Peptides against a protein of PDB entry 6MBK. Designs and how they scored, part 2

Target 1, 240 residues: chain A of PDB entry 6MBK
Amino acid sequence: GFEMVNFKEEGFGLRATRDIKAEELFLWVPRKLLMTVESAKNSVLGPLYSQDRILQAMGNIALAFHLLCERASPNSFWQPYIQTLPSEYDTPLYFEEDEVRYLQSTQAIHDVFSQYKNTARQYAYFYKVIQTHPHANKLPLKDSFTYEDYRWAVSSVMTRQNQIPTEDGSRVTLALIPLWDMCNHTNGLITTGYNLEDDRCECVALQDFRAGEQIYIFYGTRSNAEFVIHSGFFFDNNSH

## One batch from the design tools (peptide; made by RFdiffusion4, then SolubleMPNN)

Design b2_p19_3_s1
Fold by OpenDDE base, seed 4:
Formats: sequence, C-alpha cells, structure tokens
Structure b2_p19_3_s1 (fold): chain B 240 residues (1-240), chain A 19 residues (1-19)
Amino acid sequence: as target 1 above (240 residues)
Amino acid sequence: SKFEELFKKRKLVPVRHAL
C-alpha cells in the first residue's frame, strides 16, 4: 500500500498507494532484513568487532562500520537499501563555516563541537586500527577509508539508528530498519513496535493517509536542538 | 496513549530512534 518516491523538497519518502487508516499495520520488516549490531558481528566485521573494545561498547560505531563494509561489498544483501541512503546529510558534520557560525548563537554549539571532536577522534582511531589490526585486513574498506566515508556512515547511523529488542527480548540493541526509515518524520506518537513473536518491526499508521499522500512517522521525542544535531530536522513546535 | 495501549495489546516493544 505504499511506494518509494523522491519528493522535491523532502527527498525520498514513502507515498501511500491506497487509503491507509490510522492504526493500520501497513509496514513490517523482519529482523533478517535489518542492519543490526548482531548482523555486524556476523559479517566480515565480526573478527575485528570481537577484539575492539570501542566497537563492542558503541553499537552505533559498529553499525557505521557495518554500513561501510556492506557499501563496499558489491554483493551485499543491503545494497538496495544502501543505495537509497543520502550521499550527504544536513547534519552538523556537513555544515559549512557559515552554518556553524550561526549555531554559535545557540545552545547547540557545544554539542556540535563535541560531535566534531568525537567523530574526528573516532576516525583517527579506526584509521589506525584498519591499517594495523590483523582482523582488519579482510575488510573491504581496508584501502578505502576516508574521513568522508566515516562521516557519511556515522551520519547515516546517527539519523537512522533505532533501538530494538534482541532476539530473545532480554536486552536492547541498535538497528537500521530498511524501507521503514524511508518514512519522513513528523510530530506525533510512536507507532512502530517490535513484534518478538514474529520477529519483525511493525509500523501502524499515525493517522489516516489517503492514496497519493506521503506517509510520515514519528521517530521519537526530541528537542529541536537534538533533531538538528542528530537528524538535521527542525520543527517549530516539537515539544509534546 | 492509544498507540501505547495498542502496543500492549499486541505485545510490541516500542521502536524508537536512538540518540
């Protein structure tokens, strides 16, 4: 009941092909289709993951490297998904000098600077790891790991990572959810849940959508500053 | 919320964007 569409101003999104009623389960994504920390562990990244404390401690970075490895793999299962991802983002890591200068007048500037510093430090660290660690030799990004690559991956994960339960439901993990994350954001309520019995993400419609309308979802409660920092979004009235 | 109730009924774990 939906299709991917490249909207002029909003980029890629999902459009209803039929009328969708509020609370209708219109979209579901099985775990096997998700990019998760677990799938990263089970990929070519696995050996390195098992020996790098930062990858183990920071699931978002694990996802970033997972994304880079899969992007560099022509036969990756996730190639169709990866090809739908933006090549650049409107997040602070991509800000021009004037944009950063504008943020200096906001409370977000300190968080932005922290993000810059952390990202740079992470890149430097992992550049060395990739160059020197034995288990990095088999990574497809071995000879192609630029800051731009890392910035892209980190930004992709930053804007799209979600908390889902582990397979046994005992803990939470991080996941990129293909197709589902093509829905652009709107203010509202969480309408996506994980069904452990069927082992899938399930999204119900936030509201009625008529055929031809773009389908929006609510990613979660964030301040405008947090949205700018993490997603590049800004809403006039985001509080709820 | 109504959706939270739905989630409970369907035994769903809310999926949220991670900060």
Scores: peptide ipSAE 0.427, ipTM 0.908, DockQ to the pose 0.926; fails the geometry check
Fold by OpenDDE base, seed 5:
Structure b2_p19_3_s1 (fold): chain B 240 residues (1-240), chain A 19 residues (1-19)
Amino acid sequence: as target 1 above (240 residues)
Amino acid sequence: SKFEELFKKRKLVPVRHAL
C-alpha cells in the first residue's frame, strides 16, 4: 500500500500506492525488525554493553552504538534502513556558525553549549573504552570511531528514537522503527501504537491518502530545544 | 479523540517520539 520515494524537497518519504482511508491500519513493523536496546544487547555490542555502566544506563547511547556497529557491518539486516538515514541533521550539534550566533541572543545558547560539551565528553569516554576494553576488540568501530560518527549516531537516535513497551509490557524501552520513520511529519494526532499481542508497531492513517500522495504522520512534539535538552540524557532506570 | 478510542479498542500502547 506504500512505497519509499525520494521527494525533491523533503528527501525520503512514503507514498501511497493505493487509496488509504483514515484510521486504516496501513503499516505495521514487528519487534524483530526494530532497532532496540534489546537488539543492541543481543548484537556484537552485547559483551561490552554487559560491562559498561553508561551503555546500560543510557538507552539512547546504546542505540547510537548499535546503529554505528550495524552501519559498519556490511551484512547487517538494517543496512537498507541505515542507508536511508540522513548523513547530516538539523540538530544543534550540526548548527553552523551563523545559527549559533543567532542563538547567542537567546537563553538556548547555554543548552546548546551544554549539549556540545556533553556529546564531546561522551565521545572521549567511549573512544577510550573502544580502544582499551577487551570486549570492544571485536567491534567494527575500533579503527574508525570518530566524533563525526558519534555525532551522527547520537543525532540519528535523538531524532528517531521512540518509546515502546518491552516484550512483556512491563517496562518502556527505546526503539528505532524502520520504514515507519520514513514518513515525514505533519501536524496531527498520534496514530501509531504498539500491539503487544502481535508484538508489532501499528500505524493507522491520520487522514485519507490517495494513491500517489505522500503519507504523513505525527511523531509528537519535536523541538530543537527539546533535542538540546534530551539528546544525551535518556537514562534507562528500569534496566535493573 | 477518535484515535484514542481506536487505540483503546485495539489495545494499543501509544508510540511516541522519545524526548
Scores: peptide ipSAE 0.425, ipTM 0.907, DockQ to the pose 0.745; fails the geometry check
Fold by OpenDDE base, seed 3:
Structure b2_p19_3_s1 (fold): chain B 240 residues (1-240), chain A 19 residues (1-19)
Amino acid sequence: as target 1 above (240 residues)
Amino acid sequence: SKFEELFKKRKLVPVRHAL
């Protein structure tokens, strides 16, 4: 019912190939296709995850490393998805000196500095872990792990991570949702939900779309401020 | 809203971008 298209103004998005009615379930993504903290645990990253407290506590970092490991794996199931992701982002971590200077006149400067420091410290920490930890030996990142890699992964997760329920519905976890996140954003209401019985994300149309029209969805509140202030979700030590 | 009713009917948990 839809196809990927490069639109002139919005860039890549989804276009309807048939008429779609408001409230129609036009898109669904089973859990097995999502990149989640759980899929990270079940990947080559699993052994390291089980022994690193930071990976366990910070689901966004776990997703970032999961993304990097899968990107470095030629036979990864998620290669088609990963190849659709931007190579660079317009987040503060990518700001040039002049852009940072502009921020010095704003209230956001302290948050930006904090983000820079935290990201740099995280990279330094995990660089050492990858080089020295026994369970890191099998990671495809062993021979090549740069700050640029880490910056990209963190930014990818920051801009695309979503909250979904765990399989039993008792807790929340983080997920990247392939195909769904190709829809461009519009103002409106949340029309995406998780169906625990069928174990899938379900998206219903916000409005009628005719064949040939771009399909828009509402992701929720997304602002430039979130990229400066918030670096993802922190899990309790018992939230594994 | 009509979407809230739909979510209840289908027993869906809202999916939102995580800040």
Scores: peptide ipSAE 0.384, ipTM 0.888, DockQ to the pose 0.730
Fold by OpenDDE base, seed 1:
Structure b2_p19_3_s1 (fold): chain B 240 residues (1-240), chain A 19 residues (1-19)
Amino acid sequence: as target 1 above (240 residues)
Amino acid sequence: SKFEELFKKRKLVPVRHAL
């Protein structure tokens, strides 16, 4: 009922191939297809994860390293998904000095600076970990871990990470949701839910979409500043 | 909301972007 298309202004997104009615379940993604903290634990990253306090404490960083490890693995199950990800982002981590200066007049500047210094510190920390930790020797990124790699992974996760329930539904965890995250954002209501019984993400249409129309979803309430920080864009009709 | 009601009926846990 949909296809990936490179739109003129929005870039890659999903286009309806048939008429889709509001509230219609048009897209679902089973847990096994998600990149989660759990899948990170179960990957080649697992041994290091079990020994590193930061990976354990910060699921987003765990996902970032999971993404890097899988990207560096030719036989990774997620290669088709990873190949759809942008090679660079419009997030503040990619801002040049003049762009950062522009933000000085906004409320976002403090968060941007914080993001910069935190990311730099994290990179420095993990560079050392990767070079010295015994469990890092088998990681495919052992001999190639640049700041650009880390920046990309962090930005990928930052722009695409979602909260989903754990398999038993007792807690929440973080996940990248392939295919689903190709939808571009619009103002509205949350229309994606996790079905624990079937163990899958389920997305229902926010509105009617005619065949040939781009499918938009609402990822959550954000200020424009938060959109810039986390997604690298402003939303004109954002009421929040 | 309309979708909140739908989620309740379907027993779905809302999925949203994590900040």
Scores: peptide ipSAE 0.456, ipTM 0.913, DockQ to the pose 0.912; fails the geometry check

Design b2_p19_7_s1
Fold by OpenDDE base, seed 4:
Structure b2_p19_7_s1 (fold): chain B 240 residues (1-240), chain A 19 residues (1-19)
Amino acid sequence: as target 1 above (240 residues)
Amino acid sequence: SKSLVPIKGFSGAKSSKLL
């Protein structure tokens, strides 16, 4: 088993409550527990999603709005998960002027400025949508939609979004994976998959962990979202 | 930490076509 713990330098993570062996399936998360584009479509956001071309075209924005709607809903099933999310992020959207100035010496500055500009444009667009669209009237964020809210949701999705298969395995969709995404990063191999038969994310231990040790996973060489976007959750059933 | 992940996903190539 495992428990959520606040580690001093790493923030929230998972700690083993018993010895876990390498390659042991220690964590699984059924699809029904995931925040997905499909769960966004099936939520209070669904009517707006069905009419907004940007929500439909950009699953990451759909997840950001889903996250905001659920955060604003006291009785949301995902409240326990949402409360574990950072309030702020070390992402470019949170960089101070001096951090941005430091990056001006790098090629990364163009990506940072692009991200800022795009996020600001998206916020301005959706602010107007939320104020004017008939299907926005029932959103719990209707009267509370700030740039800070949007920046937070975008950064949450940006750092935590995953590609998973659709239920039929025919396509990929985007998901936030509660509990699993609490694992901090270490160097190693990908040990997370999606089991289509059981309709769940599965995580096997990268190494032996003793009771009381922090459980780490490898997010890949890419960003967690690029990693999950690019690596897929397909465990080939290599019978090893 | 997961905060370090530069996701290209919000790279507004699609949003700049839609907005």
Scores: peptide ipSAE 0.026, ipTM 0.641, DockQ to the pose 0.040; fails the geometry check
Fold by OpenDDE base, seed 2:
Structure b2_p19_7_s1 (fold): chain B 240 residues (1-240), chain A 19 residues (1-19)
Amino acid sequence: as target 1 above (240 residues)
Amino acid sequence: SKSLVPIKGFSGAKSSKLL
């Protein structure tokens, strides 16, 4: 088993409550527990999604709006998950002027500025959509949609979005994976897959973990620049 | 099983064609 723990340096993570062996299936998350583009379409956002070209074309934005709608819904099934998400991020959308100045000496600055401009444009577009579109009237964020809300939701999705198969396995969709996404990163191999027969995300242990040890997973091959842009941190032992 | 690869962040490249 495992438990959620707040680690002083790494924030929230998972700790083993017993010995876990390498390749042991220690964690699985059924599709019904995932926040997906499909769950967004089946939510209060569904009518707007069916009419908005950007929501349809950009599943990550659909997830961001789904996350905002569920956060604003006291009875949301995902409230316990949403409460585990950071309130702020160390990602470029939260960078102060001095952090941006530091990045001006790096190749990342163009990507940072692109991300910032795109996020601001998206916010301005969706602010107008929420104000004017008839299907937006039922959204819990109708009268309370701020840039800070959008920045947070976009950053949450940016750091946590995953590709999973559709229910029929015919294509890929986007998902947030509750509980699993609490695992912090280490170097290694991808140990998470989707089991279509059981309709669940499955995670096997990257290595042996003893009772009381933090459970790490590999987020995939990323440069430190990609970690800053997409995850808000540097990984010194990153061999890439 | 297909490996779940965390999607590398906001591909802002699609938004610039729609906005």
Scores: peptide ipSAE 0.026, ipTM 0.672, DockQ to the pose 0.077
Fold by OpenDDE base, seed 5:
Structure b2_p19_7_s1 (fold): chain B 240 residues (1-240), chain A 19 residues (1-19)
Amino acid sequence: as target 1 above (240 residues)
Amino acid sequence: SKSLVPIKGFSGAKSSKLL
C-alpha cells in the first residue's frame, strides 16, 4: 500500500506503507475517477462545450474549465484531489520579471511570449463567452473568472494532462489522473499504462520500494521542443 | 513536482487558428 504525504522539499508525494517489489501493480485508477474531456462534457460545462468550437477542438482547455468548475463546486467529487494541487507553478505563466529578463538572451523568450499572448487571448475570449453565452449562466465561475484562475487551471492541466484511450479504445483523449499524478519523478522506464479490459490506469513499481520510502515514477523523456503530453502513459496491450 | 511541459506545446498552432 501507499499513503499521500507532504514532503518538505517536493510537496505532496506517495510513500510506501509496505515493501513494494519492482514490477508490482501497486496503483490503479479507474476511468470513473479521472478528470477527462468526457467528464467535462458530462458536467455543468457540457451545454457550453456543445456550443463552443474552442472547447470542442482543444481538450486541454476543456479540462482547464472542468477543473475550474469543480474547484468552484464544494460538493465536487474531485475536491480532495484539487486541494492537493499547487497554488502556483514553475511554468512560464508564473515567471517573475527577473526570470523573463534572463530568458531575453535565449531563444526560449519567443516561446514564452507566445504562451503569454495565447493564454491572454484565450482568457479574453472565454471571459466574453462566460459573460454572454446562455449556457454559461449555470457555471459556478460565472461571476468569478479571473486571469489568475485561468492561468492556474491552464498550468495545472499543462503539467498534469495525460493521453489515455477513449472507452472504446478507438481514439485518444486527455485526462488528469488523481492520486497517480502525486508520484514524484525519477529517472527510469515508463511503468504506467491503460488497461482497456478493466478500464483503468495501471502503474507498476519502477524498482523495489521499502516501507516508508517515497514512490517515484518516470514521466518519460520530454523534449523541450515538442508538446509531449506526458509520454509516460502507454497503451498496455493486455497481451503481456 | 511534475516535470514542466515544454513552452512550445502550449503555444501550439491550434489555438492561434481558433482565436
Scores: peptide ipSAE 0.022, ipTM 0.625, DockQ to the pose 0.037
Fold by OpenDDE base, seed 1:
Structure b2_p19_7_s1 (fold): chain B 240 residues (1-240), chain A 19 residues (1-19)
Amino acid sequence: as target 1 above (240 residues)
Amino acid sequence: SKSLVPIKGFSGAKSSKLL
């Protein structure tokens, strides 16, 4: 199988505990274990979600709030997963002034400023919603909703959100995929899919991995700028 | 054959046109 390991330079990742062959189905995650827009609707957030047009229109924000509500819930099913998430991210929302100045010479600066502005506006809106909306009174984050909390949740979703099919396969929804999203990135092909028959995410090995090797996956074709904006890293051997 | 729908990591916060 595999195990979760904290690698010195890469943080948490998956390590093979036996030899895994290329194309071997080594990891699967049933829908019931995913954090989805649907699980957000079915959570303590559900009443607010049903009344807030922005939560309804923006599944990524719904996931961010779901993540915050579950983090603030000691008995959350997802506590073991949430505790594996980084406390901070190398994404633009965490950039210091000097890092932003460096990006001023790049085409990415517009997207960075847009992300800052959008996140700040969203926070200000939802701060007011949490303070004033009747359904927000039941949220465990009501008295503990800071910009730092929101920045963290948005960045967590930004770096880890995936499109999966709905249960009926008729449309796509957004999901965080526990355990699977612990795989660090390498160049290659997408080896993760959703199996509707078994209602699960399935990951096959990109290559042969030996016992003791880190298991990498390919996050998809992105530019280095897109990796910075959306994943917080550069990849020199990016084939984009 | 089991139909696998590709899972893709999706880019960050869409610009809220609502804000």
Scores: peptide ipSAE 0.028, ipTM 0.670, DockQ to the pose 0.189; fails the geometry check

Design b2_p19_7_s4
Fold by OpenDDE base, seed 4:
Structure b2_p19_7_s4 (fold): chain B 240 residues (1-240), chain A 19 residues (1-19)
Amino acid sequence: as target 1 above (240 residues)
Amino acid sequence: MKKLVPVIGFSGAKSSKLL
């Protein structure tokens, strides 16, 4: 149905390999393929996670460390996904001094400075944790944890994290959704949900796409990449 | 460019209380 393509101006995206109809379920990603807070707990990070209050309290940081551990692991299941991630981001953590100066006249500057300060503090904290904590000794990043690594992982998570239900549906957790997050954005409606019965993310086409067209998805205002779990795709069996 | 809407989702307010 689709293929990953590097679009010159947009970076990696998905291209239709056949005609896809509006509302057609063209993409699904089972939970087992997601990078989640749960997969982080079940990884080499798990022992450290179980003892670090910040990792436990901040699922986004847990995902950032999960990304770094998996990136540093040549045999990681997620290597193909991680290799598709941008090496750099157009996010406040990558702003040059001049870009920050242009924002000084805006209210956004406070958020930029807050983010920068928080990220720097987190890095300093976790640098010490990685150097000193017994459960950090087995982490593949033990001897290779730079600010650039942390900035990248944090920015990756910030731009790609989604809320999904837990396996039991009782609460929400954070996830990176491989392949799905490669779609570029367009204006429209959220066409992605989570199917708890099949335990997968499901994405339906926002519009008709022809073979060879780029598949765009609306992620909403990415502030809350809340999977509106509540948009249960009523597959109206319009058996009419 | 993927307009990665920056999720200003580092609720830095929670990390600043934990750090």
Scores: peptide ipSAE 0.025, ipTM 0.680, DockQ to the pose 0.038
Fold by OpenDDE base, seed 3:
Structure b2_p19_7_s4 (fold): chain B 240 residues (1-240), chain A 19 residues (1-19)
Amino acid sequence: as target 1 above (240 residues)
Amino acid sequence: MKKLVPVIGFSGAKSSKLL
């Protein structure tokens, strides 16, 4: 087994409570526990999602609004997960003026300015939607939708979104994976996949861990969203 | 802290060009 622990330098992580062997399936998360584009459609956001073309086209924005609606809902199933999320991020949307000035000599400045411009435009659009759209009246965030809220939700999704298969395996969708996304990163091989037969995200141990050791996983060289796809761990249990 | 690679370069992210 494992437990959540606050490590002094690394923040929250998972610690082994027993010896775990390399390649042992030590952690799995069923689809029903994930925050997905599908769970967003089935939530209080569903009526607005069904009428807004941007929410339909951009699954990351749908997840950001799902995260905000669930955060504003005291009875949300995901409250324990949301409370473990950082309040701030080391993302370009949180850069101070001096950090932006330092980046002006780099090619990264164009991506930073693009992100600022896009996020500001999205916020302005959705602020108007929340104020004017009939289905937005039922959203728990209606009277409290700030740029800081939107920046936080977008940054949470940007840092934690994963690609997983749809329930039928025919397409990919976006998901936040509670508990799994608490493991800290180390260099190695990808050890997380999606089991379609059992409809769950599965994580096997990268190495042997002893009782009391921190459990690390490899996030890949790419975003977590690319991680689940690039693992090649579509366990297509093609039981053919 | 998790060095989560920012998904800004996520090849599967449909471009925000819809706005």
Scores: peptide ipSAE 0.026, ipTM 0.681, DockQ to the pose 0.039
Fold by OpenDDE base, seed 1:
Order: sequence, then structure tokens, then C-alpha cells
Structure b2_p19_7_s4 (fold): chain B 240 residues (1-240), chain A 19 residues (1-19)
Amino acid sequence: as target 1 above (240 residues)
Amino acid sequence: MKKLVPVIGFSGAKSSKLL
């Protein structure tokens, strides 16, 4: 087994409570525990989602709003998960003026400015939607929706979103994977997949871990330029 | 170790067409 631990330097992570062998299935997360675009559609956000073209077109924004709605809901099933999320992120949306100035000499500055501009524009749009749309009146965000809230939710999703199959396996959707995404990163191979038969995310151990050791996973190669939606799922093509 | 965070995430290339 494993336990959630707050590591002094790394924040929340998973620690082995027994010896875990390489390739051992030590962690699985059923679909019903995931925060997905589908769970967003089935939540208090569902009526607004059904009428807002941007929520429908951008699954990451749908997840960001789902995350915000659940955070603002004291009885949310995902409260224990949401409370483990960082309050701030090392993403460009949190860069200070000096960090932005440092990037001005780099090609990355254009992408940073584009991210700022897009996020600010999205916030302004959704602020108006929340204030004026009839289906937004039931959202717990009605009286509290700040740029800081939106920046946090977008950054949470950006850093933690994964592609998973739909229930029928016909398409991919976006998901936050509670408990699994608490694993801190190490170099290695992707060891997470989706089992469609059992309808769950599955993670096998990258290496041997002893009792008391932190369990690390490989998040995949994130290029600065590629929105690597973590291809954390090997479709084992062995269903042939 | 800091969690590896994408320096640049998808900020909505689709949103520039929608907004």
C-alpha cells in the first residue's frame, strides 16, 4: 500500500507502506473518482456547459470551471483532492515582472504573452457569463469569481490534466486523476495506463520501492512548446 | 523535487477564434 505524505521539500506525495516491486500494480483510480469533462457536464456546471460554446469547445476550461465549482462546494466529493492541490504554480501565469523581463530575451516571451492574453480574455468572458447567464445563477461562483480563482484553476488543469478514453473507448476526454497525480516526478518510463475493461486508471511501479520510500512516477517528456497532455496512457495495442 | 510543470500550457488557441 501507500499513504499520502507532506514531504518538506516536495509538498504532497505518496509513500510506500510496504515493499512494492517494479511493474507491480500498486495504484488504480476508477472513472467514478476522476474529475472529467463528463463529470463537469453531470455537475452543477452542466446546464451552463450545455449552452456555452467555449466550455463545449475547450475541455480544459470545462475542467477549470468544474474544479472551481467543486472547490466552492463544501460537500463536494472532491474536496479532499482539491485541498491537496497547490495554492500557486510555477507557471507563466504566476510569473512576476522580473521573471517576464528575463524571458524578454527569449523566444518563449511570445508564448507567455499569448497565455496571459488568452487567460485574461477568457476570464473577462466568463466573468460576464457568470454575471448574466441564467444557468450561472446556481453556480457557487456567482458572488466570488476572481482572476486569481481563474488563474489557479487554469494552472491546476494545465499541470494535471490527462487524456483518458471515454467509457466506450471511442474517443479521448480530459481528466484530473485524484491520488495518482499526487505522485512526484522522476525520470523513467510512463507506467500509467487506462484499463477499459475495469474502467480505471492503472499505475504500475516504475522501480522497486521499499516501505517508507516516496513513490515517484514519470510524467512524460514535457517540451516547453508542446502541450503534452500527458499521454500517461499506453493503449496496450495487445487487444489484437 | 519540484513537480515538472509545463512552462507553456495550452492557453486556448481555440479561444482566439471563439473570443
Scores: peptide ipSAE 0.030, ipTM 0.692, DockQ to the pose 0.035
Fold by OpenDDE base, seed 5:
Structure b2_p19_7_s4 (fold): chain B 240 residues (1-240), chain A 19 residues (1-19)
Amino acid sequence: as target 1 above (240 residues)
Amino acid sequence: MKKLVPVIGFSGAKSSKLL
């Protein structure tokens, strides 16, 4: 077993409550507990989603709006998860003026400015949509949609979104994975996958963890954390 | 600290065609 703990410097993480062996399935999260593009479509956002081409084309924005709607809903099933999310992020959207100035001498500045401009344009577009679209009147964020809300939601999704299969396995969709995403990062191999038969995310231990140790996972080269939907996470120890 | 996604340029080329 494991428990959620605040590790101060690292924020929230998972701590082992017993010895966990390498390759042991210690954590699984059923689809019904995930925040997905599908759960966004099935939420109060669904009517607006069905009429907005950007929400339909950009699953990450759909997740950002889903996250905002659920945050604004006191009775949301995801409230316990949302309360564990950072209030701020070390993403470019939160860079201070001095950090941006430091980056001006680097090639990264183009990407930072692109992200700022894109996020600001998205906010301006959706602010107008929320103010004018009939289906937006039911959104709990109707009267309280700020840029700060939007940058928080976009940053939350950007840092935590994963690709998972659709229920039928025919396509990939985007998901936030509660509880699992509380694992902090270490170097290693991807040990998280999606079991379509049981319709759940599964995480096996990267190494042995003792009772009381923090459980780390490898996030991979996190662009989109491609859930390696590959079959059994039998990393054959091809020790060649 | 969750590995903050490095400065991934949100150069999602698809967003600029829709906005």
Scores: peptide ipSAE 0.029, ipTM 0.674, DockQ to the pose 0.034

